# Peptides against a protein of PDB entry 5K2M: the designs that were tried, part 32

Target 1, 273 residues: chain A of PDB entry 5K2M
Amino acid sequence: MRIGITYTVLRREEMAIKERAGEFGEVVMLHEDDLLFPGNYDLDVVIIRNVSHFKALYTARLFESEGIPTVNSSRLIFEAGDKLFATLRLAGKVPVPEWKAALSEGGALRVPDSLGYPLVSKPVFGSWGRLLAKVNDRDSLEAVLEHRKWMKNPLYGIHYFQEFVEKPGRDIRSYVIGGEFVGAIYRYSNHWITNTARGGKAEPCSDPEVEELSVKAWEAFGEGALAIDIFESEKGLLVNEVNPNMEFKNAARVTGADMAGKLVEYAVEVAKT

## One batch from the design tools (peptide; made by RFdiffusion4, then SolubleMPNN)

Design b1_p11_1_s2 (from b1_p11_1, 9 letters changed)
Fold by OpenDDE base, seed 2:
Structure b1_p11_1_s2 (fold): chain B 273 residues (1-273), chain A 11 residues (1-11)
Amino acid sequence: as target 1 above (273 residues)
Amino acid sequence: LEEEEENFENR
C-alpha cells in the first residue's frame, strides 16, 4: 500500500494523517510544489489535504485522471465545497436554513421578499466565514451587491443567501467518515459566526440527534470524509454546511476521537475497491 | 486558539 498525502501546509492534521498512514504502508508526502501533471505517480490512494478548495479539487481530479483514487474524490470536493451545491444535496435529506439563490443583482434585490431580514449573504466558496455578511436592511443588501460587482472572480456574481439563524452562542461541528459518525463538538463564540478559527472554545457534543442528523447529511453525498456544521435553532437542528477538507485538531483534542486514523482507514478501503 | 480551516482560496 502506497498512500499519497497532498498538502499546502504541514498542519497538525497532516502530521497525524501521515503518522497513522505509516501503519498501513508507505507514505508519500506531496507538497503542492511537488505536483506536476501529467505525472507518473506510484500510489494506491491519495489523501487530499490542500488548503485551497480549488487546488484540492483540481489535485483530486488530476490524480483520478491517472487512475488513482482520492479521499476526498473530486466529485465530493466539488459538490460539498460549494455552499450552494452542498445546500442542494443537503436540502433533499436534512433540514437546512431557508435559502435563496440569485444570478443577478436584480434577482438578489428580491431575495428579502422571500427570506425577509435579517439575512446572511455568503459567497458559494470560501472558509472561516470570509465574506459572510449579516444583512439587516435594504441599504446593507445594496452595499454587499455593489461590492460584489467589483470582485474579479465571476463566482462572486452567484448570490447565495440564507435566513439569519439565531443560535445559542454556539454551533456544532460533527465528523462523518465513510458513513460512520466519528465525533462532534460545540463551538462557542460571542459572534454570530461561531467558527473556532476565530477564537471560539470547543467542547464535546454527545447528542444522538446530532449523530443521526450528521449521518443523514453525509448520505446526501454518499462518500468520503465530511465535517458538518449544524445549527441549534428554534426550529430544531439545521445543517448549515459541510466541509470536504476538514480541520479536526480541535475536535480530536476535545473528543479524543481518532479522526486521522478513521480517515486513513477509509482511504485504505478506497484503495482496495 | 489556532486558526481553523483557511481555505486560502485567495492564495
Scores: peptide ipSAE 0.020, ipTM 0.635, DockQ to the pose 0.194; fails the geometry check
Fold by OpenDDE base, seed 5:
Structure b1_p11_1_s2 (fold): chain B 273 residues (1-273), chain A 11 residues (1-11)
Amino acid sequence: as target 1 above (273 residues)
Amino acid sequence: LEEEEENFENR
């Protein structure tokens, strides 16, 4: 078995994946600079670890076009990596924050009529809370919309909003790989954006409700490896988003779960189908 | 210092 691993930066996750993949077969590390298509790749499966959502998406699709399966698939990356498309999948299966999408400024200005204030403005793409805005009032909404007009990427013209969810100074990140719950952590932050990448403390989360909800959230997509962001709200647990390009360094450390191994095991299964 | 995972996706 030959296992490709595409990457932008060799992080702790990519090192762990490489190490574990070596136990199952020959490992081929593929930096973004190595990726030329069409190519003659002799690989049974490719683990996609490109940092950019779009690079990951296109890389996966390009390998698939050559008959090489990927983890995650281009379909999963596309649907899970877009906050709106992910919401469309999730909303039919699990509780999600109330949301609204608008395709124009005039539409976006009517969002508060449905969701009220405060709102969260999100770009449909991007990670680590980039361009998230807590919108407390009309003036703030107008400012966000004005700024979006000057952004060059047309995807910033897709206006995605959620209700603002009051969180208990933390959120939950869970991991589901191949339909198996692998683990979960609490991410603590004094900021309304609870990303561990911003210096949040991680602690183990052992909650059967989180486990059940995480599996159901994964089942909305039905394949691959997902990190799942869950809010503890006054309404109960809400699935906020999923990430098909999961970082798991902190979660693996805190839970002791072999997330890299589980990812490789799943990739090996995909290679055999 | 939890290396800001954020630093990598900004590329």
Scores: peptide ipSAE 0.020, ipTM 0.632, DockQ to the pose 0.179; fails the geometry check
Fold by OpenDDE base, seed 1:
Structure b1_p11_1_s2 (fold): chain B 273 residues (1-273), chain A 11 residues (1-11)
Amino acid sequence: as target 1 above (273 residues)
Amino acid sequence: LEEEEENFENR
């Protein structure tokens, strides 16, 4: 078996995936600079680890066009990596925060009529809480919308909003690979944006309700490897978002779960189908 | 804690 791994930067995750993939066959590391299409790639499967959502999406689709399956698939990356498209999948299967989408400034200005204040403005793409805004009032909403007009990417004209969820100073990140729950962590932060990238502590989460909800959230997509962000709210557990380009360094360290091994095992199964 | 670099290129 020949396993490709596409990457932008060799992180701890990519190193762990490479090491575990070596137990199953020949490993071909493919930096973004090595990728030209159409190509003649002799690979049974490709694990997609490009940092950029769009580069990951296009890389997956390009390999699929040559008959090489990918983990994750371009379909999964497309649907899970867009916050609005992910919400559309999740909302039919699991509890999600109340949300609203608008396609114009005039539409966006009416969102508080249904969601109230405070609300959260999100871009449909992006990571690490980039361009997330807590909108407490009308003046703040107008400011966010004004700034969006000057952003060059037309996707910033897609207005996605959620209710502001009061969290107990933490959120949950769980991992589901091939339909199997692998593990979960609490991420602690004093800021309303809980991101481990911003110096948050991680602790193991052992909760059967989190496990059940995480599997149901994965079933909304029905394939691949997903990280799942869950909020503890007054209404119970809410699935906030999913990530098809999951980082797992902190989760693997804290839980002891073999996330890299589970990802490789799933990729090997995909290669055999 | 190393910053999780998920969408680096939308800089």
Scores: peptide ipSAE 0.020, ipTM 0.633, DockQ to the pose 0.176; fails the geometry check
Fold by OpenDDE base, seed 3:
Structure b1_p11_1_s2 (fold): chain B 273 residues (1-273), chain A 11 residues (1-11)
Amino acid sequence: as target 1 above (273 residues)
Amino acid sequence: LEEEEENFENR
């Protein structure tokens, strides 16, 4: 078996994936600079570890066009990596925060009539809480909408809003690979945006309700490896978003779960299908 | 906490 691994930066995750993949066959590391299409790649499966959502999406689709399966698939990356498209999948299967989408400024100005204040403005793409805004009033909403008009990417004209969820100073990140729950962590933060990258503490989460909800959230997509962000709210557990480009270094360290091994095992299963 | 590398999804 020949396992490709595409990457932008060789992180601890990519090193762990490479090491575990070596137990199953020959490993071919493919930096973004090495990728040209159409190509003649002799690979049974490709693990997609490109950092950019769009580069990951196009890389996956390009390998699939050569008849090579990918983990994750271009379909999953497309559906899960867009917050609005992910919400559309999730909302039919699991509890999600209340949301509204608008396709114009005039539509966006009516969102508070349904969601009230405070609400959260999100871009449909992006990581690490970039361009998240807590909108407390009409003046703040108008300011966010005005700034969006000057952003060059047309996707910033897709207005996605969510209710503001009061959290207990933490959120949950879980991992589901091939339909199996692998592990979960609490991410602590004093800021309303909980992200471990901003100096938050991580602790193991052992909750059967989180495990069940995480598997159900994965089943909304039905394939691949996903990180799942869950809020603890007064209404119970809410699935906020999913990530098809999961970082797992902190989660693997805190839980002791072999996330890299589980990802490789799943990729080997995909290659045999 | 080891800083997770910035996910440059928008790059």
Scores: peptide ipSAE 0.020, ipTM 0.638, DockQ to the pose 0.202; fails the geometry check

Design b1_p11_1_s3 (from b1_p11_1, 11 letters changed)
Fold by OpenDDE base, seed 4:
Structure b1_p11_1_s3 (fold): chain B 273 residues (1-273), chain A 11 residues (1-11)
Amino acid sequence: as target 1 above (273 residues)
Amino acid sequence: VEFDEEHVTDR
């Protein structure tokens, strides 16, 4: 077994994945600077750990073009890494926050007629809560839409909105790998964006409803390793988003779950199929 | 436990 690991930055996650992968075979670390295509890669599987969503997506697709399976697959990265496409998968399987998509400013200006205020404006791509806006009123909506007109990437013209979910000062991050629930944490934050990058407390989450919902959310995609973002709402648990390029250092530490091992085990299974 | 996250940007 020859296991590739693509990466941008050697984080705690990549170090743990490397270490665990070494138990299953030869490990080939591939920094982004090492990646040239077409190439003659002698690998049975590649674990994709590129930080950029698009770099991860293209890296996965490039290896797949060489006949080398990836974890995650380019399909999963594409569908799960786009907030709108992820919502389309999730909405038919699990409870999600109420959402609207608009393809024009004129469409976006009508979103409050359906969702009310406050709204959450999201770009369809991006991580760590970048360009999330709590839109409390019409003036704020107009400002967000105006700013998006001047953004260079045309994907900023895809307007994705959610209802604002009141959360109990925390959210849930769960992990499902190969259809197995691996663990979950509470992420505490005084800010409405409960992202790890904003500082906060992690605690273990042991909730059977979270476990069941997390597996169902993974089944909406049907493959790979996903971090799942779940809100505790007055309506019950809502799956907010999924991440096909998960960070897990804090979750692994807090839960004691071998997330790196589970990821490698799944990659080895993928290599054998 | 508090999160010390390095701001890795999608570059």
Scores: peptide ipSAE 0.017, ipTM 0.607, DockQ to the pose 0.174
Fold by OpenDDE base, seed 3:
Structure b1_p11_1_s3 (fold): chain B 273 residues (1-273), chain A 11 residues (1-11)
Amino acid sequence: as target 1 above (273 residues)
Amino acid sequence: VEFDEEHVTDR
């Protein structure tokens, strides 16, 4: 068994994955600078740990083109890593925040007629709460739309909005790998954007409803390793988004779950199929 | 209880 691990930065997660992968076979660490295609890679599976969504997507697809399976697959990265495409999968299986998509400024200006105010403007791509805007009124909506016109990437012209969900000063992040629930944490923040990368507190979450909902959210995609972001709302639990490039160092430490081991075990199963 | 102050950026 030869296990590739692609990476941008050697984080605690990549170190843990490397260590656990060494128990199953030979480990080949592949920095982004080492990747050239087409190539003659002698690998049974590749674990994708590139930081960039697009680098991860293209890396996965390039290995797949050479007959090497990846965790996650390019299909999963594509569908889960785009907030709108992820919403389209999730909305058929689990409760999600109310959402609207518009393909023009004129369409976007009518979104409040359905969602009301306040609403949340999201780019369809990006992480760590970048370019999230709480839009409280018409003037704020017009300002966000005006700024989007001057952004170079045409994907900023895809206008994705959600209802603003009032949260109890926290959200939930769960982890599902190969259809198995591995663990969950609460992420605490005094800001409406709850993200541990912004100095947030993490605590274990032990809730059977979170476990059941997390597995159902994973089943909307039907493969791979996902982090799942869940809101506690007045309407009950809502699946906000999923992440196919999961960070888990805090979750692993807080829960004691062997997330790196579970990811490697799943990659070894994928290599054998 | 854990705090993560690491600024991770999508590169």
Scores: peptide ipSAE 0.017, ipTM 0.615, DockQ to the pose 0.162; fails the geometry check
Fold by OpenDDE base, seed 2:
Structure b1_p11_1_s3 (fold): chain B 273 residues (1-273), chain A 11 residues (1-11)
Amino acid sequence: as target 1 above (273 residues)
Amino acid sequence: VEFDEEHVTDR
């Protein structure tokens, strides 16, 4: 077994994945600078850990073009890493926040007619709450739309909105790998964006409803390793988004779950199929 | 800086 690991930055996650992969075979660490295609890669599977969504997507697709399976697959990265495409998958299986998509400014200006205010503007790509806006009124909506016109990437012209969900000062991040629930954490924040990257406290989440919902959210995609962001709302649990390029350092520390081992075990099974 | 999953377009 020869296991590739692609990466941008050697984080705690990549170190843990490397260590665990060494128990199953030879490990080949591949920095982004090492990647040239077409290539002659002698690998049975590649674990994709590139930080950039698009670099991860293209890296996965390039290895797949050479007959090397990836974890995650380019399909999963594409569908789960786009907030709108992920919502389309999730909405068929699990409760999600109410959402609207518009393909023009004129369409976007009508979104409040159905969602009301406050609403959340999201880019279809991005992490750590970047370019998330709580839109409380029309003036704020017009400002967000005006700014989007001047953004160079045409994907900023895809207008994705959600209802604003009142959260109890926390959210839930769960992890499902190969259809198995691995663990979950609460992420605490005084800000409406509950991200641990912004200095939030993490605590273990042991809730059977979270476990069931997390597995069901994973089943909307049907493969790979996903982190799942869940909101506790007055309407119950809502699946906000999924992440096909999961960070798990805090979750592994807090829960004691062997997320790196589970990811490697899944990659080894993918290599055998 | 604790990074949460950078779906950044350009680094």
Scores: peptide ipSAE 0.017, ipTM 0.592, DockQ to the pose 0.188; fails the geometry check
Fold by OpenDDE base, seed 5:
Structure b1_p11_1_s3 (fold): chain B 273 residues (1-273), chain A 11 residues (1-11)
Amino acid sequence: as target 1 above (273 residues)
Amino acid sequence: VEFDEEHVTDR
């Protein structure tokens, strides 16, 4: 068994994955600078840990073109890493926040007619609450739309909105790998954007409803390793988004779950199929 | 240094 690991930065997650992968076979660390295609890669599977969503997507697809399976697959990275495409998968299986998509400014200006205020503007790509805006009124909506016009990436012209969900000062992040629930945490923040990277406290989440919902959310995609962001709302649990390039250092620390081991075990299973 | 995705993509 030869296990590739592609990476941009050697984080705690990549170190843990490398260590656990070494128990199953030979590990080949592949920095982005080492990647040239087409290439003669002698690998049974590749674990994709590129930081960039697009680099991860293209890296996965390039290995797949050479007959080497990836975790996650290029399909999963594509569908789960786009907030709108992820919503399209999720909405048929699990409760999600009310959402609207618009393909023009004129369309976006009508979103409040359906969602009301406050609403949340999201880019379809990006992490860490980057370019999230709580839009409380018309003036704020116009400002967000105006700024989007001057952004160079045409994907900023895809206007994705959600209802604003009042949260109890926390959200839930769960992890499902190969259809198995691995663990969940509460992420505490006094800000409406809950992000553990900004110094939020994490605590274990042991809720059977979260476990069931997390597995159902994973089943909307049907493969791979996903982090799942869940909101506790007045309407009950809502699946907000998924992440196919999951960070898990905080969750692994808090829960004691062997997330790196579970990811490697799944990659080894994928290599044997 | 926890390279948050924010710190890597803003370079």
Scores: peptide ipSAE 0.016, ipTM 0.606, DockQ to the pose 0.149

Design b1_p11_1_s4 (from b1_p11_1, 9 letters changed)
Fold by OpenDDE base, seed 2:
Structure b1_p11_1_s4 (fold): chain B 273 residues (1-273), chain A 11 residues (1-11)
Amino acid sequence: as target 1 above (273 residues)
Amino acid sequence: LEEEEENVTNR
């Protein structure tokens, strides 16, 4: 077994994945600077750990074009890594926050007629709450839309909005790999954006409802390794988003779950199919 | 030091 691991930065996750992969076969670390295509890669599977969503997507697709399976697949990275496409998958299987998409400023200005205020503006791509805006009124909506006009990437012209969900000062991040629930954490924050990348505390989450919902959310995609962001709302649990390029250092530390091992085990099974 | 988990989708 020859296991490739693509990466941008050697983080704790990539070090743990490398260590666990060494138990199953030969490990080939592939920095982004090492990646040229077409190439003659002698690999049975590649674990995709590129930091950039788009670099991860294209890297996965390039290996797949050479007959090498990837974890995650380019299909999963594409579907799960776009907030709108992920919502389209999730909405058919699990409760999600109310959402609207508009393809023009004129369309976006009508979103409050359906969602009301406050609402959340999200780019369809992005991490760590970048370019998330809580839009409380018309003036704030107009300001967000005006700024979007001057953004160079045409994907910023895809206007994705969500209802503002009141959360109990935390959210849930769960992990499902190969259809198996691996673990979950609470992420605490005094800010409406509860991402641990903004100095949030993590604690173990042991809730059977979270486990069941997390597996159902994974089943909306039907493959790979996903981190799942869940809100505790007045309406019950809501699946906010999924991440096909998961960070798990805090979750692994807090839960004691072998997330790196589970990811490698899944990659080895993918290599055998 | 709460290590910030950066979900890196925007790099």
Scores: peptide ipSAE 0.022, ipTM 0.657, DockQ to the pose 0.234; fails the geometry check
Fold by OpenDDE base, seed 3:
Structure b1_p11_1_s4 (fold): chain B 273 residues (1-273), chain A 11 residues (1-11)
Amino acid sequence: as target 1 above (273 residues)
Amino acid sequence: LEEEEENVTNR
């Protein structure tokens, strides 16, 4: 078996994936600079570890066009990596924060009539809490919409909003690979944006309700490896978003779960189908 | 140094 691993930066995750993949066959590391298409790649499966959402999406689709399966698939990356498309999948299977989408400024200005204030403005694409805005009033909404008009990417004209969820100073990140729950962590933050990249403490999460909800959230997509972001709200657990390009270094360290091994095992299964 | 989980989705 020949296992490709595409990457932008060699992180601890990519090193762990490489090491585990070596137990199953020959490993071919493919930096973004090595990727030219069409090509004659002799690979049974490719693990996609590109940092960019769009680079990951196009890389997956390009390998698939040559008959090589990918983990994750281009379909999963497309649907899970867009916050609105992910919400459309999740909303039919699991509890999600109340949301609205508008396709114009005039539509966006009516969102508070249904969601109220405060609300959260999100770009449909965006990581590390970039361009997240807590909108407390009409003046703040108008300011966010005005700024969006001057953004170059037309996707910023897709207005996605959620209710503001009061969290207990933390959120939950769980991991589901091939339909199996692998582990979960609490991410602590004093800011309303809970992201471990902002110096938040991680702790193990052992909650059967989180496990059940995480598997159901994965089943909304039905394939691949996902990190799942869950809020603890007054209404119970809410699935906020999913990530088809997961980092797991802190989660693996804190839980002791072999996330890299589970990802490789799943990729080997995909190669055999 | 708690290693920054970079949310990889948006680079």
Scores: peptide ipSAE 0.023, ipTM 0.656, DockQ to the pose 0.241; fails the geometry check
Fold by OpenDDE base, seed 1:
Structure b1_p11_1_s4 (fold): chain B 273 residues (1-273), chain A 11 residues (1-11)
Amino acid sequence: as target 1 above (273 residues)
Amino acid sequence: LEEEEENVTNR
C-alpha cells in the first residue's frame, strides 16, 4: 500500500500521521510545492493535511479526479469546512446555536430582530476565531458590516450570525473518525472565544452525553475524520461547528488517544474500498 | 500548554 500525505507545514500531527502510516505501507510526503495536476500519482489513498481550507479542498478534488480516494474527501471538506453548510447538515440531526444567514447588508441589519443582542458574526470560512465578532449593539453591527464591504473576497458578503451562547469559561472539542468516538477535551479560556490556539488550558472530557452527541454530529456528514466543537449552555449541549482539517496535538497529549493511528487506520480502510 | 500554531495560511 502507498499512502500519500499532503501538507503545508510539518507539524506534530503530520509527523505522527507519517510515523503511523509507515506501519501500513510506503509513505509519500507531498508538500504543496510538489503538487502538480494532472499527474501520474501511484498512490492508494491520500491523507489531506494542507493548512488552507481551499488548498485542502482543491487538493482532495484533484486526487479524486485521478481515481485516488482522499481522507478527508473533497465533499466532506467542502460541507464541513464552511460554517453555514456545516450548520445546514448539523441542524437536521443535533442541537445547534440559533443562527441566521443574510446575503446583503440590508438583510444583515434585520438579524437582531430575530436573534437579539448580543450576537456573534462569523465568516463562513476561517479557523481559530479569525474574524469572529461579538456584536453587542446596532453600532457594532454597522461597524462589522462596513468593514466587510472593504474585504475583497466575495465570501465576506455572506453574513452568518449565531446567538451569543453563555459558556462556563470553557468549551468541548471531541474527535470522531470513521464513525468511532476517539476522545474529547475541555478547552478553558477567560475570553468568550475558547480556542486552544489562543493559549487555552486543555483537560480530558469523559461524558457519555458528549460521546453520543459527537457521533450524531458525525453522522450528519456520514464520512471521514471530524473535530467537533460543543458548547455547554443553559439549553444543554449545542454543536457549534466541525473541522475537517483537525489539529489534535493537545487532545492526543491530554487524553492519550492514538488519533494519528485512528486516522491512518481509517485511510487504509478507505483505500481498500 | 503548547499553543496550537496559528493557521496563518487560512485564506
Scores: peptide ipSAE 0.020, ipTM 0.628, DockQ to the pose 0.202; fails the geometry check
Fold by OpenDDE base, seed 4:
Structure b1_p11_1_s4 (fold): chain B 273 residues (1-273), chain A 11 residues (1-11)
Amino acid sequence: as target 1 above (273 residues)
Amino acid sequence: LEEEEENVTNR
């Protein structure tokens, strides 16, 4: 077994994945600078750990074009890494926050007619709560829309909105790999954006409802390794988003779950199919 | 020390 690991930065996650992959076979670390295509890669599977969504997506697709399976697949990265496409998958399987998509400013200005205020504006791509806006009123909506007009990336012209979900000062991040629930954490924050990357505390989450919902959310995609963001709302648990390029160092530390091992095990399974 | 993951990855 020859396991490739693509990476941008050697984080704790990549170190753990490398270590665990070494138990299953030869490990080939592939920094982004090492990636040239077409190439003669002698690999049975590649674990995609590129930090950029688009770099991860293209890297996965490029390896797949060489007949080398990836974890995650380019399909999964594409569908899960886009907030709107992820919502489209999730909405048919699990409870999600109310959402609207608009393809024009004129459409976006009508979103409050359905969602009300406050609402959340999200880019369809991005991580760590970047360009998330709590839109409390019409003036704020107009400002967000105006700013997006001047953004060079056409994807900023795709307007994705959610209802603002009141959370109990935390959210849940769960991890499902190959359809198996691996673990979950609470992420605490005094800010409406509860991302641990912003200094939030993490605690173990042991909730059977979270486990069940997380597996169902994963089943909406049907493959790979996903981190799943879940809100505790007055309506119950809501799946907010999924992440196909999961960070797990905090979750692994807090839960004791072998997330790196589970990821490698799944990659080895994928290599054998 | 909660390692602030500074990695603002422009996805």
Scores: peptide ipSAE 0.020, ipTM 0.631, DockQ to the pose 0.194; fails the geometry check

